# Ledger of designs, part 2: peptides against a protein of PDB entry 5B16

Target 1, 136 residues: chain A of PDB entry 5B16
Amino acid sequence: TPSRINHNERLEFLGDAVVEFLTSVHLYYLFPSLEEGGLATYRTAIVQNQHLAMLAKKLELDRFMLYAHGPDLCRESDLRHAMANCFEALIGAVYLEGSLEEAKQLFGRLLFNDPDLREVWLNYPLHPLQLQEPNT
Target 2, 136 residues: chain A of PDB entry 5B16 as posed
Amino acid sequence: TPSRINHNERLEFLGDAVVEFLTSVHLYYLFPSLEEGGLATYRTAIVQNQHLAMLAKKLELDRFMLYAHGPDLCRESDLRHAMANCFQALIGAVYLEGSLEEAKQLFGRLLFNDPDLREVWLNYPLHPLQLQEPNT

## One batch from the design tools (peptide; made by RFdiffusion4, then SolubleMPNN)

Design b1_p8_3_s1 (from b1_p8_3 with S8Q)
Fold by OpenDDE base, seed 4:
Structure b1_p8_3_s1 (fold): chain B 136 residues (1-136), chain A 8 residues (1-8)
Amino acid sequence: as target 1 above (136 residues)
Amino acid sequence: LPVAPLPQ
């Protein structure tokens, strides 16, 4: 249905902004001495389609997409691009129906398999109470 | 921080 496709594209548009914003905020605080050019380069690397597609694979979105679209996604590059877009749409939906916090949590959990790195990414600096009360 | 996770 054309309407469903349009809704997915709208969610993708929103999700792109959310991913960009979350990435920017976290990089800004995690690297206080990094110049703008370095921050921008790092952000680009995180949010590029190839990386988002890898995150999408962790959610097994490729299985869902292949069942729905089959031969339309037979090319690796097409599948990668579609997976990145679908990931953005998912983040957009989580933000829209849930919250920025929920989108942050989902995105952060997918970014890092290492629990220590994940904790740093998710908790610094966005949760001052957790920093003040680490044992609670 | 790593930019992209290693494939599992």
Scores: peptide ipSAE 0.035, ipTM 0.711, DockQ to the pose 0.039
Fold by OpenDDE base, seed 3:
Structure b1_p8_3_s1 (fold): chain B 136 residues (1-136), chain A 8 residues (1-8)
Amino acid sequence: as target 1 above (136 residues)
Amino acid sequence: LPVAPLPQ
């Protein structure tokens, strides 16, 4: 039977991949001399649950979750994990129904409050082949 | 690139 919970978990699965991909691509181009270990460490810092939960707070997802599932999310660590998962599911949904570009824009807007830093992150030159298919 | 300080 179709479960609403199953749909959210599926979206989370997709969103996790999208967030990781976008992060990887941007770090790769922004730090051309950084070795793989450094890139991986930086990626982990960006996509870790604690950070994604902070991004989720910017969208006030915590307010919605606490109303629906407050008793089950009484522990700070549990809430953090749930918020991170909800953020991933949201990104997954944006990618699925919109585009990778839309997911990129949303993610970038949340990552940086500073407009200059945001612009560098979002508009750093990509490989020509990536520029040809921005909507994939 | 700055990463927002994580709550400790």
Scores: peptide ipSAE 0.030, ipTM 0.699, DockQ to the pose 0.032
Fold by OpenDDE base, seed 2:
Structure b1_p8_3_s1 (fold): chain B 136 residues (1-136), chain A 8 residues (1-8)
Amino acid sequence: as target 1 above (136 residues)
Amino acid sequence: LPVAPLPQ
């Protein structure tokens, strides 16, 4: 039987792709005039380990990880990397057991605490503001 | 067009 670690790594692999995809789609529609280099840079900022670790902290994933691997994760950089991976695995699991829509909703809720910002992010491409001012 | 903020 595959180890629990192997399952987590497989979920991480899937989750990485889901996070990348969701981020790419959102950026594409929210910034219709932004060139590829700008889109790529923005995506990198959203999906970088430091940012994903911050999202993971909102879910208190560090608490669970420290209970299991406290001594191994005593370094801030190691913990950050592990938290980012754990976050990806979680998104992968949500996608696998639920749907892409559920993964999108979870990711969006964590990206922004402000409900108005959440709405802007999640309601692509036909956001009310885009419908009202399509040329702006 | 709505603009998403950069991550902080």
Scores: peptide ipSAE 0.028, ipTM 0.680, DockQ to the pose 0.068
Fold by OpenDDE base, seed 1:
Structure b1_p8_3_s1 (fold): chain B 136 residues (1-136), chain A 8 residues (1-8)
Amino acid sequence: as target 1 above (136 residues)
Amino acid sequence: LPVAPLPQ
């Protein structure tokens, strides 16, 4: 069990960086006239624990966590923090075992329920294949 | 969601 916890923390560390990076890149391209302060504020809103916990809830992580550790996570703030960490660990795992592209796709799909908004987000930055053939 | 609408 201690080893599993350590592995999860390592994945969380990696996932935090991936989430930050992906968010930064997408915001940079989507808002070309937005100053650094605006970009930073927007990024914070996306990657803050409260928001990541909401994304984790979409994956129903809370249900599984409560079954295993319900009494330990009785406080809303504690559960929120734990869910955010689990979400980061998941993204880290997807990046590690899959790719940055897969992590991007998962993250983007969870960020927006609206398919139009999702498409706009996921189109930035353009993939090399899209740069070569923009209409495909 | 605390995410502002994206430009389209």
Scores: peptide ipSAE 0.032, ipTM 0.700, DockQ to the pose 0.044

Design b1_p8_3_s2 (from b1_p8_3 with S8L)
Fold by OpenDDE base, seed 5:
Structure b1_p8_3_s2 (fold): chain B 136 residues (1-136), chain A 8 residues (1-8)
Amino acid sequence: as target 1 above (136 residues)
Amino acid sequence: LPVAPLPL
């Protein structure tokens, strides 16, 4: 019986973890020789509010927000933050009511407009060494 | 986004 606001914040909390997890896993396998610092930097760039807001814009979430709360979101930074949060909440909801795979697919589809890049991101084949040592 | 292409 929590309020809708509470639900959205909880979904955001979950979605944040899902986005970070998916990003981490994909980067780990795509760049097997990249050191931790490089992986972390790349991850940060993908999951930072500014980037997530750009992904959210592809879903036209900004149009919905501006109609409802235009005065509250007049600052670029405020809108960006709200957009990122809504994106996380959406991913959280997709994971919760669908699956991790569905969340992965949605996220990947938004990350890359180029179908070839998207395919590599979503279905990059594991190197033989990665198959031999999955825990390293 | 970082300027790092995927390994295509």
Scores: peptide ipSAE 0.043, ipTM 0.732, DockQ to the pose 0.064
Fold by OpenDDE base, seed 3:
Structure b1_p8_3_s2 (fold): chain B 136 residues (1-136), chain A 8 residues (1-8)
Amino acid sequence: as target 1 above (136 residues)
Amino acid sequence: LPVAPLPL
């Protein structure tokens, strides 16, 4: 059986994909006239470690990490990277045990504090396959 | 639906 560390890294791997996918889909619909290069740049800004670490802080992951591993994460850059990775792992876990919809909702709630912006972000057309098979 | 990152 893989170590707990391996499990977290696997969840991180999955979560990275989920975050990137969700970001891509939302940007695609929100900015219909934006070229690929602009979409890619915006995506990078959203999913970069520094930003994900800020989202992780909203979940107070830093408090848990500092309590458990403070001495090992005393460097700000190290903490930021660890927080980003933990955020990805969390999203991966939510997707795995829940659904893409649940991951989307959690991610959207963290991205925007403003309810109006949050609603705009989350209000995009469903994929045809989602319309046909809502339970998948 | 499968979820995968898009290339940059």
Scores: peptide ipSAE 0.020, ipTM 0.673, DockQ to the pose 0.063
Fold by OpenDDE base, seed 1:
Structure b1_p8_3_s2 (fold): chain B 136 residues (1-136), chain A 8 residues (1-8)
Amino acid sequence: as target 1 above (136 residues)
Amino acid sequence: LPVAPLPL
């Protein structure tokens, strides 16, 4: 329905910001000696549509999308774009109905299949100021 | 990830 589509677009808007924020924060702390240009390049690689579509595929979102909109998503590029948007909407929904922590956990679990890399990403030591003021 | 691995 038109109303459900509008809800997904709003969730996508929110999710885009959440994905960008989480990525930026984690890269900033994990790579303390990396210059801004390197951080920006790394972020772009993580949040680009092609990558987000791969993460969406891990959740098998394509199965659900093709049931409703198969004829409109015949092209691989169209499907990738739709999958990326759907992934953003999902993260937005998790943030909205849950928390930033829950969105972080889901995103991190999908980013890394390797448990060691996943653990480093999710549990890297916080800056001393964050430890002192965790809710700021 | 399509970029550099995380430091362990």
Scores: peptide ipSAE 0.040, ipTM 0.733, DockQ to the pose 0.042
Fold by OpenDDE base, seed 2:
Structure b1_p8_3_s2 (fold): chain B 136 residues (1-136), chain A 8 residues (1-8)
Amino acid sequence: as target 1 above (136 residues)
Amino acid sequence: LPVAPLPL
């Protein structure tokens, strides 16, 4: 039976892909004239550990992690990396237990506190299958 | 955003 750690790492693996995918799709539609290099650079900035750790902090994931690991995460860099991984695992779990739409909504809500910016980010064309099945 | 604001 896999350990809880193994489950978290598997969720992290999935969540990493979901975050990358969602970010890529949003950037692709929001910046239709931006070249691949620009898109890739922008994506990297959004999904880098430091940024994901900031998003994780909005959910106060550090409180839970510090209780579990204590002094093991006393260094800022270690905590940041762990926070980013925990955020990915959370997104992976939301995707797995809910849907891609729910993962998108959560990610979008965390990316932007401003409702107008949030709406712009989330306002991209849906795939025809998603229009048919809105919860997919 | 870490890079630039999104278009409004």
Scores: peptide ipSAE 0.034, ipTM 0.706, DockQ to the pose 0.039

Design b1_p8_3_s3 (from b1_p8_3 with S8K)
Fold by OpenDDE base, seed 3:
Structure b1_p8_3_s3 (fold): chain B 136 residues (1-136), chain A 8 residues (1-8)
Amino acid sequence: as target 1 above (136 residues)
Amino acid sequence: LPVAPLPK
């Protein structure tokens, strides 16, 4: 039977992949001399639940979740995980309904408050083939 | 790239 919860989990699944992909691509180009282990460590730092939860707070997702599910999310760690998952679901939805480019823009805007850093992250040169199909 | 300080 259709379940709203199942849909959110599906979006989370998709969003997790999108966030990881975008992070991987940008790190790969921004740090051309960094070894795989360093890239992986940096990626983990960006996409870890604690960090994604902070991004979710910028969207005030905590206010909505606590309103609806406060008793089940009384523990800080549980709330953090839920917020991270909700953020992933949101990114997944943006990708699904919009495009990878739109997901990239949203994610980048949340990652950096500094306009200069944001510019570097979002507009660092990509492979020509990636530039050819930016909307996929 | 800076990563925002994580709450402890």
Scores: peptide ipSAE 0.026, ipTM 0.656, DockQ to the pose 0.032
Fold by OpenDDE base, seed 5:
Structure b1_p8_3_s3 (fold): chain B 136 residues (1-136), chain A 8 residues (1-8)
Amino acid sequence: as target 1 above (136 residues)
Amino acid sequence: LPVAPLPK
């Protein structure tokens, strides 16, 4: 429905900010000596559509989307763009109805399959934990 | 990190 679509776009707007914020904070503390240009480059890599679409695929969002709008998403580039947007909307919804902490945990769990890497990402302060896992 | 390696 049009109303549902509008709400999804609003959630996407919010989720985009949440994902970018969480990413920025973590990168800032993980790399205390990295210059702004490097931080910005890493952030872009993490939040770009292709990567967010990969995270969305872990939630099998592609299956839901293809059932509903398969003909509209024939091209892979169109699908990943839509999946990235849906992922942002999901994060936005989790933040809105839950909390920033819940959004952070969901995002972190999807970023890393390894529990040790998740711990480094999700726990504060990040720098001391990074020193414990130098090859992370 | 999932997309980029850690800097040295």
Scores: peptide ipSAE 0.035, ipTM 0.674, DockQ to the pose 0.049; fails the geometry check
Fold by OpenDDE base, seed 2:
Structure b1_p8_3_s3 (fold): chain B 136 residues (1-136), chain A 8 residues (1-8)
Amino acid sequence: as target 1 above (136 residues)
Amino acid sequence: LPVAPLPK
């Protein structure tokens, strides 16, 4: 039987892609005039380990991780990296067991504490073609 | 967005 560690790494792999995708889509619509380089830089800032670790902290993932691997995660940099990975795994699990929409909702809730900002992120403008033909 | 500064 595969180890729990292997499952976590697989979920992390999936979650990384989901986080990247969700971030990319939102940035694309929110900044329609921003060039690719700017979009890429912005995405990197959002999905970098330090930021994802901060989001993980909001979920108190460090408490769970420290219970299991306290001595191994005593270094701040190690903990941050591990928390980022754990966050990705969580998003991956939410996507896998729920939906992309649920993953988006969770991610958005963690990105913004302010309801107004959260709403802007979650309800980004649809493409004109989508507005014209919502059923296509 | 407040999560990261907009690249210039």
Scores: peptide ipSAE 0.027, ipTM 0.649, DockQ to the pose 0.040
Fold by OpenDDE base, seed 4:
Structure b1_p8_3_s3 (fold): chain B 136 residues (1-136), chain A 8 residues (1-8)
Amino acid sequence: as target 1 above (136 residues)
Amino acid sequence: LPVAPLPK
């Protein structure tokens, strides 16, 4: 049977794609006049490890990780990297066991503390067949 | 849309 570490890495792989996809789709629709270079730059800012680690901190993953790994994560850079990876794995797991919608909701809730911005991000139409108008 | 500032 695969090790638990291998499972986590597989989930991380999946989660990375999900985070990239969700970010890309949302940026595409929210900024219809933004050129590809701008979209790509914005995406990078959202999904880079430093930012994902901050999102992970909102879930207090650092507390869980430090308890489990202790001195292995004593360096700040190591902790950030590990937190980003764990965040991706978590998103991957949510997608796998739940749905893309659930992953989107979790990700969106963490991206924005401002309820108005969160609502815009989460409720903006992401599919051509979505008939409801987004809240402004 | 603003994103959270990166840590120093």
Scores: peptide ipSAE 0.031, ipTM 0.682, DockQ to the pose 0.035; fails the geometry check

Design b1_p8_4_s2 (from b1_p8_4 with S8V)
Fold by OpenDDE base, seed 5:
Structure b1_p8_4_s2 (fold): chain B 136 residues (1-136), chain A 8 residues (1-8)
Amino acid sequence: as target 1 above (136 residues)
Amino acid sequence: LPVAPLPV
């Protein structure tokens, strides 16, 4: 039987895949003319630890983590890594116990503060602009 | 954000 830590790591593993998948699918539809190299670069930017940690901060995960393990997470790099992992675990849990759609919604809502950008992201592939201009 | 803007 896995420990609580093992459960978190398993969820992180799953969440990593979900984040990667969702990102890939969204980018594929939103940028139909972007070649693979560009898609890959964009994906990397979205899913890298530094960015995921920023998303985690929007959920104030750092507050909870610091209460439990303040001394262990005093370094910014350590905290960033831990927050990224926790974010992945959270997405994994949402997917596992909810749905892929729920994971998508949570992830997408955090990606963009701008409502217009968020709307475009969350409404793939049937976004009106894509329907009107399929080659754009 | 290290993310490029979406075409809107």
Scores: peptide ipSAE 0.035, ipTM 0.705, DockQ to the pose 0.050
Fold by OpenDDE base, seed 3:
Structure b1_p8_4_s2 (fold): chain B 136 residues (1-136), chain A 8 residues (1-8)
Amino acid sequence: as target 1 above (136 residues)
Amino acid sequence: LPVAPLPV
């Protein structure tokens, strides 16, 4: 009995991994001299619920969520967590139905409004293994 | 929390 809710949670699970992976790869190349602890801290800042909720707001997901679940999301913290989870589910869906590249493009476009920063983020070298097998 | 600017 697959409930629609269960599907969203499954997509969230997948999306969390995709967001974390993409973030990790890009940070690894952008900061070649940064130690693991610094990379981990930066990753946390990018993928934390508060930040993902802001990205979700760019997609106006809050308008849809408040319509459906407004009474249950009265607390700002609860709304933030729900928005972050919905964003992850969306990325998961894009990866699942499209590709890792499409998820990368969407995520990168939302991360930066500045075209120059966006270009640096999106066009930084991928790992050689990823270049060898572009069809993920 | 705004993400720290990336090096350009």
Scores: peptide ipSAE 0.025, ipTM 0.678, DockQ to the pose 0.037
Fold by OpenDDE base, seed 4:
Structure b1_p8_4_s2 (fold): chain B 136 residues (1-136), chain A 8 residues (1-8)
Amino acid sequence: as target 1 above (136 residues)
Amino acid sequence: LPVAPLPV
């Protein structure tokens, strides 16, 4: 239905922003000495469609998509793009229906298979000002 | 394209 497609695109729009925001925040804190250009480059690497499609594959979104739209997704590039978009829409939905925290948890769990790296990403210490002003 | 690992 047209309405469902529109909703997915809207969720994708939101999810794109959430993924970029989460990535930016985490990189900012994890790499305090990295210049803006380095931060931006690293962010791009994380949020690019090729990478998001790999994250989507961890959720087996390809199986769902192939069952529903297999004939339309025969090309590898088309499938990657669609999977990246679906991943963004999923993150958008998680943010919308849940919270930024749930979106962060899902995204972080998918980014790293290594539990130590995952822990660093998800649980990096807050800035002292955030500790002093927890409600801001 | 592998994403560079974060330092632990």
Scores: peptide ipSAE 0.035, ipTM 0.716, DockQ to the pose 0.038
Fold by OpenDDE base, seed 2:
Structure b1_p8_4_s2 (fold): chain B 136 residues (1-136), chain A 8 residues (1-8)
Amino acid sequence: as target 1 above (136 residues)
Amino acid sequence: LPVAPLPV
């Protein structure tokens, strides 16, 4: 069986794609006149390691990681990178075990503390199939 | 956020 580390890396791989996708979709609809370069830049800002690490900190993932790795993550830069990866893995796990909707909800809740901003971010057009089959 | 606020 793959090591727990291998599983985490696989979840991270999946989570990276989910975060990228969710971010892309939201930006696309929220900024309908923004050019590709602007969309890409905005996406990069949202999904960069420093930002994802901040989101991870809201979940206190650092506490769990420090218990697991101890002095290996004493460096702030190393911790940020690890926190970002851990956040991606978490999103990947939520997507895998739950749904894309659940991953979206979690990500949105962490992105915005303000409920109005959160609602705006999460309120984008659904695909016709999602409207027809909301449970799938 | 490290980016501009979303439209409200």
Scores: peptide ipSAE 0.025, ipTM 0.671, DockQ to the pose 0.038

Design b1_p8_4_s3 (from b1_p8_4 with S8E)
Fold by OpenDDE base, seed 1:
Structure b1_p8_4_s3 (fold): chain B 136 residues (1-136), chain A 8 residues (1-8)
Amino acid sequence: as target 1 above (136 residues)
Amino acid sequence: LPVAPLPE
């Protein structure tokens, strides 16, 4: 069990970097006129624990985690943090065992339920819809 | 681009 925990933490470390990188790249292309401060703020919003936990919930990680460690994760903040970490570990695993492209696709699919929005997010360089839909 | 609403 200790070894598995260590492996998960290592995957989390890798996944954190992948999520940060993918987010940065997409924001960079989606908002070509946005200054660094705006890009950084937007990135933070996307990769913060609260948001990643929501993405983790889409994968129903909370159900599995509660079955195994429900009493240990009774606090909402603890569960949120754990779910965010698990999400990062998952992305790290996908990158490690698959590819950056696969990690990108998974992350993008979870970010937006709307296929049109997914299309905009996943397309770089600049997609025509990005110019036509400035209020998105 | 809208991002999913964050929990309160």
Scores: peptide ipSAE 0.035, ipTM 0.710, DockQ to the pose 0.041; fails the geometry check
Fold by OpenDDE base, seed 2:
Structure b1_p8_4_s3 (fold): chain B 136 residues (1-136), chain A 8 residues (1-8)
Amino acid sequence: as target 1 above (136 residues)
Amino acid sequence: LPVAPLPE
């Protein structure tokens, strides 16, 4: 039987793709005039380990991880990397057991604490603000 | 579009 670690790594693999996909789709529609290089740079900023670790912290994943592997995660950089991976695994699990929509909702809720900003992110491509100001 | 502030 595969170890729990193997399952987590598989979920991480899936979650990485889901996070990348969701981010790409949102950026594509929210920035219709932004060139590929800008889109790629923006995506990188959103999905980089440091940022995903911050999102993971909102879910207190560090607390759970420290209970199990405290001594192994004593270094800040190691913890960030592990938290980012854990976050990806979580998104992967949500996608797998729920849906892409549920993964999108969770991701959006964590990206922004402000409900108005959440709405802008989640309601692509025909958000009212985009309809009102299509060239901005 | 704003993103979450990254830690320094």
Scores: peptide ipSAE 0.035, ipTM 0.691, DockQ to the pose 0.040
Fold by OpenDDE base, seed 3:
Structure b1_p8_4_s3 (fold): chain B 136 residues (1-136), chain A 8 residues (1-8)
Amino acid sequence: as target 1 above (136 residues)
Amino acid sequence: LPVAPLPE
C-alpha cells in the first residue's frame, strides 16, 4: 500500500541529488581554479544537514513539523536532520512537478538574501549545452 | 561566495 512516508522519502532521495547537482555545477563554474578537494569541501558546507535545516527554517518548515511530529523531534539534532530531509523532499517535488530551473531558482533564492550574490550564483555562465536545455 | 554562519 502506498505510504505518505514512503513518498516523502522518495522525494527526499530525488531532492538530495538535485541539491547536490545544482551545488556542484555552480561551484564548478564559479571557482574555475579550485581543485576537487576544495570544491568538495565547499559543496559539503552548502548541502550539510545543518545548513539545509537553516534553509528549511526560512520556509518555516519547523513549525509544520513540530505540530505533526513534535514528540519524535524533541532533540535538536533530530529536528535538524528532519528539517534537512524535508527541505530535500521539497526541492525534489519542485523538480519532479516543475523543472530543474524552478528548483534552481528556489534553491538560489534561499541560499542568498543579498540580491547581488544571488544573481552571481544563479546567472553565472554555464556550458552551452546546459543553456540549450534549461528545463530538463 | 559566502556561506551563512552555522549555529554552534
Scores: peptide ipSAE 0.035, ipTM 0.713, DockQ to the pose 0.032
Fold by OpenDDE base, seed 5:
Structure b1_p8_4_s3 (fold): chain B 136 residues (1-136), chain A 8 residues (1-8)
Amino acid sequence: as target 1 above (136 residues)
Amino acid sequence: LPVAPLPE
């Protein structure tokens, strides 16, 4: 098997594509009248390093990283970049060893703490909840 | 859905 580092970078490569794909598909259906520029801007906001790092923090990836490489991650910008990459690698691993559906569920659960919002995101375009809450 | 996923 490849070195641990090389394997992680490969998983990150795959995970980046999965996160971007899942985000794109959901935005496309959730906002049918939003123009391409708006869709692209929204996607960027969701998949940018700062946001992915926040999701990674929910999984406490920062604790694992700091124990192993604390001195290398002393700057906040370096830490969030590394956390975002690790999050992508994790999603890549879930997709590779599990399925796209499992990756979608994990990603969706981390995106929203509100269970109603999770359901709308994960089940769109077939989502009864948005009909009940049209302004969500 | 929230307009933006990131805190203001």
Scores: peptide ipSAE 0.037, ipTM 0.701, DockQ to the pose 0.046; fails the geometry check

